# Designs tried in a protein design run: peptides against a protein of PDB entry 6FRK. Part 161

Target 1, 411 residues: chain A of PDB entry 6FRK
Amino acid sequence: NEEVLNAMLKEVCTALLEADVNIKLVKQLRENVKSAIDLEEMASGLNKRKMIQHAVFKELVKLVDPGVKAWTPTKGKQNVIMFVGLQGSGKTTTCSKLAYYYQRKGWKTCLICADTFRAGAFDQLKQNATKARIPFYGSYTEMDPVIIASEGVEKFKNENFEIIIVDTSGRHKQEDSLFEEMLQVANAIQPDNIVYVMDASIGQACEAQAKAFKDKVDVASVIVTKLDGHAKGGGALSAVAATKSPIIFIGTGEHIDDFEPFKTQPFISKLLGMGDIEGLIDKVNELKLDDNEALIEKLKHGQFTLRDMYEQFQNIMKMGPFSQILGMIPGFGTDFMSKGNEQESMARLKKLMTIMDSMNDQELDSTDGAKVFSKQPGRIQRVARGSGVSTRDVQELLTQYTKFAQMVKKM

## One batch from the design tools (peptide; made by RFdiffusion4, then SolubleMPNN)

Design b2_p19_3_s4 (from b2_p19_3, 10 letters changed)
Fold by OpenDDE base, seed 3:
Structure b2_p19_3_s4 (fold): chain B 411 residues (1-411), chain A 19 residues (1-19)
Amino acid sequence: as target 1 above (411 residues)
Amino acid sequence: EELLKELRKLYLELQKILE
């Protein structure tokens, strides 16, 4: 039993190291799991693999919990949120994502660009903010980030903004000059929350980077970025351990909507390669797919219409990048859709939806939509003309629908 | 588990449509 336990723990430890979990944390976890496993319960014929996975899961949950309640903004107050992090961490993009998140929740939100070091930082922030209709402040001429941050915070306080996000300069390395600048900005604006933005793809460097920031500024929150790539996010555990601060959000792509509140259980499940079933369920529930019962019932009865397919395409588009959805399903790798194929895939979905927008209710609501078109080929020509596509494109859509409808009939 | 298997099949066919 102990040999089997040690072999299984070795596999789990290898998988955690491959997920960029810090070697010290993996060693500690191994010891904690060994102490938590009752060898007598393992002898009783319980699935030893499930017991070890549960013990590992429980210890990883403890590593993500710093024992500190996450800071939350107060409604009707002025909440100043300062962002800190290295260049290339996704900090500036994350400022825009967080601003957009709060704006969509009905908060009066604004952005301040206090990055004077990077050429075009203000233009980039301005472009992102304008696209999202978020008010912004910055300067093309002022070179002191303390002045820009102070003036911007004062301006937006006077205008009764509730969420005031300050983007600071990043550097390529941990430099004393960066930390001094961050400390001067923090002292001047007195932020209610300091958010450290960490790139999940930096692997074993996460601990040293997170520690360097926490040792210089009072980091109270962590945001982890680039969890859409090969990074399983094991570095996030190192960031929590080093900063003693909770992860509040995760960035899951390049789009402004590729941003979600951090959830412990789904994150650990994904880290272990168990999939994010809870996050899939939550995203499905957030879509108010109350009609999912009706869809699931239709699917159970082997009924699938072109309208049902259209609604599924709308749901996929609302859920965000298809790669993220697939990455939440157990046994789909994160690499299942290359990043380049995602925009092309979304464009293809939009094209298919545009073809279906030229269909009538009789065609859309038929349980045998392909047969409706096969019986009256003039319908294909009408839809092709209405959608500005070839008759071949409509036939390809109908062929795809037929494959889906055949799968649903086998369910 | 059955629903997840069927969802997985559905998404695999969606992927082939999107390829």
Scores: peptide ipSAE 0.020, ipTM 0.429, DockQ to the pose 0.129
Fold by OpenDDE base, seed 2:
Structure b2_p19_3_s4 (fold): chain B 411 residues (1-411), chain A 19 residues (1-19)
Amino acid sequence: as target 1 above (411 residues)
Amino acid sequence: EELLKELRKLYLELQKILE
């Protein structure tokens, strides 16, 4: 029994290390799991694998909980939120995402660019803020970030803004000058919350970086970015351990809406490759898939048309990158679509939709669309000419549709 | 669970179409 336990724990530890979980945390987890498992209960014929997985899940949930309540903004008050983090962490983009999140929730939100070090930082923030219709402040002439931050905070306080987000300079390396500048800004504006932004893709470096920031400034919240990539997010556990601060949000893509509140259980489930069923259900519900009751009924009856396929392609396009959806389904690995294949796959999907836009209602609504085209080959040539594609491309679409419709009939 | 199995099959086939 102990040999089986040790073998299974070795597999779990390997998977956690491959997910960028810090080696010290993995060792501690292994010891905690061993102490939590009743070896006598394991002898009684219970599924040993499920028991170990459950124990691992519980200990990972504890590792992501710093035991400190997350700061939340107060409605009708002025809440100053200062962002800190390295250059390339996604800090500036995350400021815009957070501002947009609160704006959509009906908060009076604004952005301040106190990054004087990076050329074009203010232009980038201004561009993002203008696209999202978020009020912004910054300077092209002032070089002191303390002056810019103080003036911007005062301005937006006087205008009764509820959420005042301050973006600071990020450096490429941990430099004492950066930390001194951040401390001067923090002392001048007295933020209600300091948010550390961390890139999930930095892997094992997460602990050392997070600690360096916490040792210099009073980090109270963490945001993890680039969780859409190959990074499984194990570095987030290291950030929580080092900062003793909760993860409040995650960035899941490049779009301004690729931003969500942090949920512990979905995150740990994804980290373990169990998928995010709850997040999938939430995304499916946000798509107002009430119109999909009709689709689910059609699928139950084994009916699938070219129009039903087109509507599914539209839903996939609305849900964002197909890899993000697949990564939420249990048993689909995060690596199922390489980043290069996503853009190509979306371009292919859009091409297929363009072909279907040249079809008529009789072709789209037929329960056997492929048979309609096979009986009248002139339809293929019409659709090909209308969509600017080859007759072969139309035949490939019909072959794919036929394969899909056959699967629906077997369901 | 049945809906998830059906969705998984659907997405697996969509993936093969997109490959």
Scores: peptide ipSAE 0.017, ipTM 0.418, DockQ to the pose 0.115
Fold by OpenDDE base, seed 1:
Structure b2_p19_3_s4 (fold): chain B 411 residues (1-411), chain A 19 residues (1-19)
Amino acid sequence: as target 1 above (411 residues)
Amino acid sequence: EELLKELRKLYLELQKILE
């Protein structure tokens, strides 16, 4: 029994290390799991694998919980949120994502660019803010970030903004000058929250980076970026351990909507390859797929048209990256689609939709669309010409549709 | 739960179309 436990723990530890979980945390987890598992209960015929998985899950949840309640903005007050982090961490993009998140929730939100070090920082922030219709402040001429931050915060306080986000200068390395500048800005604007933005893709370096920021500035919140379907998220555990601060949000892609509140249970479930059922439900609800009831009703009746398939492709495209959706389904690994495969998959979907855009209502709404085309081969040639594809591409689409429709009839 | 079950089936087949 101890040998079996040690073998299973070795596999879990290997998987966690491959997920960029810090070696010290993996060792601590292994010891905590060993202490939490009663070997006598494992002898009683309980599913040993399930017990170990549950113990691992429980200990990972504890590692993500810093024991500190996350700061939340107060409605009707001016909440100043200062962002800190390395250059290339996604800090500036994350400022815009957070601003957009609060704006969509009905908060009066604004952005301040206090990055005077990076050429084009203000132009980048202005571009992102303008695209999202978020008010912004910055300067092309002022070089003191303290002046810009102070003036911007004062301006937006006077205009009764509720969420005032301040982006600061990043550096490629931990430089004392960066930390001094951050402290001067923090002292001048007196932020209600300081958010450290961390790139998850730096793997084992997450601990050292997060610690260096926490040792210099009063980091109260963490945002983890670049959790695009391949980023294994283990660096998030290192950030919490080093900062003793909660993760409040995660960035899951390049789009402004690729940003979500951090949820401990779904995150650990996804990290373990168990999927994210809650996140899938939330995404389905956000899409207002009330049309899914109509689809489910059609599916229950064994009806599936080319239009129904088109609508499903549109829904997938609206949900964002297909890899993220699949990674929310239990049994699909986080690595299921590479970023390259995702772009290719989206291009394939768009190609299929373009073929269907050349179909008529009789073809799209037929309960046996493939039979409509088989009876009149001239339809295939028309659709092929209309969509700029080969007749073979149209036949391949119809073959895929037929396979799907046959599955629906068996449901 | 029923919605999730149907979505899982749908996404599994969509995956095969996208492979």
Scores: peptide ipSAE 0.020, ipTM 0.419, DockQ to the pose 0.092
Fold by OpenDDE base, seed 5:
Structure b2_p19_3_s4 (fold): chain B 411 residues (1-411), chain A 19 residues (1-19)
Amino acid sequence: as target 1 above (411 residues)
Amino acid sequence: EELLKELRKLYLELQKILE
């Protein structure tokens, strides 16, 4: 029994190390799990594998919980949120994602670019903010981030903004000058929350980096980025341990919508390769189950129209990148869609939908839409002209539809 | 569970279209 336990714990420890969990945390977890498992209960015929998995899961949940309640903005107040993090952590993109998240929740949100060090930082923030219709502040001429941050915060306070997000300079190295600048900015604007943004893909370096930031600035929240990649997110455990601060959000892709509130249970389930069944159910429920039931009923009857395909593309676009949904399904690893294919896939979906917007109801609602187009080639030319695409692009869409409809008929 | 199975099938097929 002890040999079986030790073998299973070795497999779990290997999987956690492969998930970028810090070696010290993995060792501690192994000891805690070994101490929590009653070997007598294991002898009583209980599923030893389930017991070990439950013990591991419980200890991982404790590692993600710093025992500190996450900061939340107060309605009707001016909430100043300062972002800190290394260059390339996704900090600037995450500022825009958080601003967009709060804006979608009905908060009066704005962005301040206090990154004077990186050439084009303000242009990047301005582009992201403009695309999301978020008010922004910054300077092309002012080089002091303290002045920019102070002026921007004052401006947006006077305009009664509720969420004021300040992006700071990210440097490539943990230079003392960066930390002094961050402290000067923090002292000038008196933020209600300081958010450390961490890239999950840095693996074992997560602990040391997170600690270096916490030792210099009063980090109160963590956001983990690039969880759409090969990084299984084990570095997030190291960030929580080092900062003693809760993870509040995760970035799950490059799109502005690839941002979600952190949930402990789903995250640990995903880290263990169990998938996120609850988060998948929540996302499915957010799409209104009624539309999905109608689809499932149609699928059961082997009926699938171009309109049904259009509605499914809309649903995918509402859910966010398809990779995120797949990555929530048990047995689909995060690697199932390569990063480069997501934006291209979304652009392809949007192009396909634009072609379908030029179709008529007879074409969209036909149970054999491809045959309607094959019988009257003039329809392809009409749709191509209406959508500004080639006749080949329309034929490719119809070929894809035909493949899908054939698969549905086999279900 | 049935909904999840059907969604999984749907998503697998959509993935093949996007690949």
Scores: peptide ipSAE 0.022, ipTM 0.403, DockQ to the pose 0.106

Design b2_p19_4_s1 (from b2_p19_4, 11 letters changed)
Fold by OpenDDE base, seed 5:
Structure b2_p19_4_s1 (fold): chain B 411 residues (1-411), chain A 19 residues (1-19)
Amino acid sequence: as target 1 above (411 residues)
Amino acid sequence: ELEKLAQIIKELLQLEAEE
């Protein structure tokens, strides 16, 4: 029994190291799991693997919980949120994502670019802010980030903004000059929250970086970025341990909507390769897929129409970013997103839906839609003209539908 | 039910990635 336990724990420890979990945390977890597993309970015929998995899961949940309450903005107040992090961490993009998140929640939100080190920083922020219709402040001429941050915060306070996000300079190296600049900005604007943005892809370096920021500035929140990539997110545990600050959000892609509130259970499930079944259930329930019973019933009977496909595309679009959906499905590796960006996939879905909007009910509701079009090629030409696409694009859609309908018949 | 939906989504996304 002890040999089996040690073998399973070795496998779990290897998987956690391959997930970029810090070696010290993995060792501590192994000891904690060994201490939590009563060898006598393992004798009772319980699935030893499930018990070990549960013990590991419980210890990982504790590693993500810093034991401190996450800061939350107060409605009707002016909340200043300062962002800190290295260059390439996704900090500037994350400022825009957070601003957009709060704006969509009905907060009066603005952005300040206090990055004077990177000449294109203000243009990038301005571009992102303009696309999201978020008010912004910055300077092309002022080189002191303290002046820009102070003026911007004062301006937006006077205009009764509720969420004031300040982006700071990100440098490639942990330079004392960067930390002094961040401290000067923090002292000038007196932020209600300091957010450390960390790239999950840096793996074992997450602890040292997170500690260096926490030792210099009062980091109160962590945002982890690039969890859509090859990064398995184990570095996030190191950031929480080093900063003693909660993860508040995660970045799950390049799109402005590829941003979600951090949930402990889904994150740990994903880290263990168990998938996010709970988050998938939550998203499916949020979609009010009450009409999916009818679809599931049709699918059970091997029936699938172009209308059923259209409704599925609508459901996928309502679920939001594909990266978030895929990340919830067990056994969907991060490699599945490697063949296209999410924006291209969403644009393809919208194009397919636009083609189907030019179809009639006889075409949409046929149990063999492809056969309806094959028997009367004039339908393809009508749909192509109606949707402003080529006859080839309509044929490609019908080919996709046929492949899908064949898969449904095999289910 | 959710596994079937997940499989449907998987298949739809795979069909789009093959183009």
Scores: peptide ipSAE 0.008, ipTM 0.357, DockQ to the pose 0.190
Fold by OpenDDE base, seed 4:
Structure b2_p19_4_s1 (fold): chain B 411 residues (1-411), chain A 19 residues (1-19)
Amino acid sequence: as target 1 above (411 residues)
Amino acid sequence: ELEKLAQIIKELLQLEAEE
């Protein structure tokens, strides 16, 4: 039993290392899992694999919990949020994403570009801010980030902004000059929160990087970026361990909407290749799908219409890139993303919706839409002509609907 | 209820990926 446990733990440890989890954390996790597993319960014929998975999951949840409550902005107050991180971490993009997130939540939000080192930093921030209609401050002439940050913070405080985000200079290397500049900016603006932005793709370097920032500036929050790529996010655990600070958000792509609040359970589930069902649920809830109750009620009665399917396709399209949604589903690993299938999948959904746009209310609202079409094949030809598709494409849609409706009836 | 919806979406996406 101990040999089997050790073999399974070795596989888990290998998978965690391949997921960019720091070797020290993997060792600690292995010891904690061994200590948490009752070998007597394992002897009783319980599914050893499930027990180990649960123990690993539980210990990973502890590793992502710094034991410190995440800072949250106070409504009706002026909240200064300073961003720190290396160049290429996605810091500037993440500032815009966070600003947009709070703006969409009804916060009076603004952006300050205190990156004087990177050529075009202010232009990039200005471009992002303008696209999102977020007020911004910066200078083309002032080279001191402390002055820019101070003036920008003062300006936006005087204008009663609630969320004041300050982007700082990033460097390619951890240079003492960068840390001194960050400290000077922090001292001048007295931020309510300092957010460390980390690129998940840096792998095993996450711990050393995160530690270097925490040793110099009072990092209170972490944002992990580039979780849409090949990065499995194991570096996030290293960042939490090093900074003793919670992950507050994750960046899941290049779009301004590719940004979500960090959720522990979904993240660990994804890290283990179990998928992110909770993140999918949260995204569904954020869409304020008022019709979810009505849909659930219909589903309880085993009723599912083509209209209900159309609404689900609209919801999927609103959830963001299809690849990201698939990456939240257990069993749809990174291999599905690698083939450029995102545009194809979205195009397919859009094609299916276009076919349904050519259906009438009787067809859409029928509890057995496929049977309506099977009884009157002329409907297929009408819909095909209306949507500019083949009769085969309509039949394929009806086949999908039938499969889906059968699954719904089994739930 | 939300878990059921998530499962439905999952199954929908799975059907789309298998074709």
Scores: peptide ipSAE 0.008, ipTM 0.370, DockQ to the pose 0.098
Fold by OpenDDE base, seed 2:
Structure b2_p19_4_s1 (fold): chain B 411 residues (1-411), chain A 19 residues (1-19)
Amino acid sequence: as target 1 above (411 residues)
Amino acid sequence: ELEKLAQIIKELLQLEAEE
């Protein structure tokens, strides 16, 4: 039994290392899991794999919890949020995402560009802020980030802004001059929260990077970016361990909407490849699919029409990037849909919907849509001509519909 | 109900991924 446990733990440890979890954390987790598993309970015929997965899950949840409550802004107060992080971490994009998040929640939000090191930093921030209709401050001429940050914070405090986000300079490497500049800015503006932005794709470097920031500046929150890529996000555990600060948000893409509050359970479930059924359910609920009650009722009766399929395609398209949706489904890794494949999949769904837009109500609302077309082949030719596709494309759609309708009848 | 919808979405996405 101990040999079997050790073999299974070795597989889990390998998978965690492949998910960019730090080697030290994986070793510690392995020891903690071994100590938490009662070998006597394993003898009782319980699914050893499920027990190990549960023990691993529980220990990963503890690693993501720094034991510190996340800072939250106070409504009706002036909350200054300073961003820190390396160049390429997604810091500037994340400032805009966070500002947009709070603006959508009805907070009076603004952005300050205190990055004087990077040419065009202010233009980039201004472009992002303008697209999101977020007020911004910065300078084309001032080279001291302390002056820009101080003036911008004072301006927006005087204008009674509630959320004041300050973007700072990044560097390619850990540089003492960068940390001194960050400390000078922090001392001048006295931020209520310092947010460290980390790229999840840097793998094993996450610990050393996060520690270097924490040792120099009072990081109180972490945001992890690029969780839509090949990075399974194991570096996030290293960031929490090093900073002793909670992850507050995650960036899940390049779009301003590809930003969500961090949830521990879904994140660990994804990290383990268990999927995020709860997050999928939450995301489906956020779509206000009031129209889905009628669908669910039809599905309960084993009825599935071409219209019902069309509505599901609309819902999938509203859920956002396919990569994110697939990454929430158990057994679909985050890697399954490259950015190219996502656009192609969305184009495919749009093509299928365009074919269905050329169908009549009798065809769309039939509980046996495929049979309606099989009985009258002239309908296929009409739909093909109406949608500008081949008769084969319509037949392929009807074949897909038939597969779906058979699956729904088995549910 | 939402679990059924999630399962349907899963099946839809699986079929789109198999093609």
Scores: peptide ipSAE 0.009, ipTM 0.389, DockQ to the pose 0.102; fails the geometry check
Fold by OpenDDE base, seed 1:
Structure b2_p19_4_s1 (fold): chain B 411 residues (1-411), chain A 19 residues (1-19)
Amino acid sequence: as target 1 above (411 residues)
Amino acid sequence: ELEKLAQIIKELLQLEAEE
């Protein structure tokens, strides 16, 4: 038992290191998981698998939760949010995504470009802001970021804006001159929140970068960018550990809608391949689809049919950022997303729907659709012939359905 | 990479259920 546990913990540690989790955090997780299991093994009768799963989940949640409540803007007040981060971190794009997120929620939101170092920074911000219909401020002639930030904040305060986002200069390296400029801007505008934007793709450099920013500037929030199908999620853990600040949002692509609130438990659940049903429910509710209440009620009761899955695919196809929602569906992990563009993912869903179009009402409306097919294998061959696919394609669909239905039953 | 981690964790959790 101890040798098996040590072998498992070694593989988990290797996977976390490959995912760019800092070696100190991996060691702490190993020790904490081992100590938790040793304490729970004294409790007779628990399934060892469930104990290890629970211990790993619990310790991963602790690594992502700094124990500090995230800053939230106050409605009817002027909230100044300063963005900091390296050049190429996606900082400027993330400013626009956050502004658009608050605007869609009915906040009076604006953007300020205080990046005077990068040629075309203001043009890029202006283009993004104009496309999203977000008010913006900046200068083509003023070179002092303190002046631009101060004037922009004063202007938008006088115009009763609720969310005032200030984008600052990014540099390629940790330079003392950058941190001095950031401090001068922060002192001038007195932000209510300082957001550090980190690129997840930089891997092992995440900790050192996040620490360098936290040591110089009072970072209160983190946003992790480039968490698309190639990004290592371990950088998020390193950022939280280094900054002792909560992750508030994640960027999941290049589109302005490829931006979501960070939730610790759903993120760890997704990381463990348990899916993000809570995030799916929240996203479905945000879309105000007429059938949402009926679906949510079925999900709460652990009822899930092949028809319910078909209706979900129809709803997903009506949604713009298709990528985000597929990644929330159990069994449609990042493998479904990483190998194709949004169009290929949509073509895969259309193929699955075409397979289900060849099913009968008894198959579609069964609360155990996979068992209906397992009891009568001739149904698989009928559906395969009717939809022009292989029997393997039908079995893969049923496997995906079974994974989802089992998860819904555990809710 | 998150998938690889999830897959490893799932495989590990399966191996212990077979023992």
Scores: peptide ipSAE 0.000, ipTM 0.273, DockQ to the pose 0.016; fails the geometry check

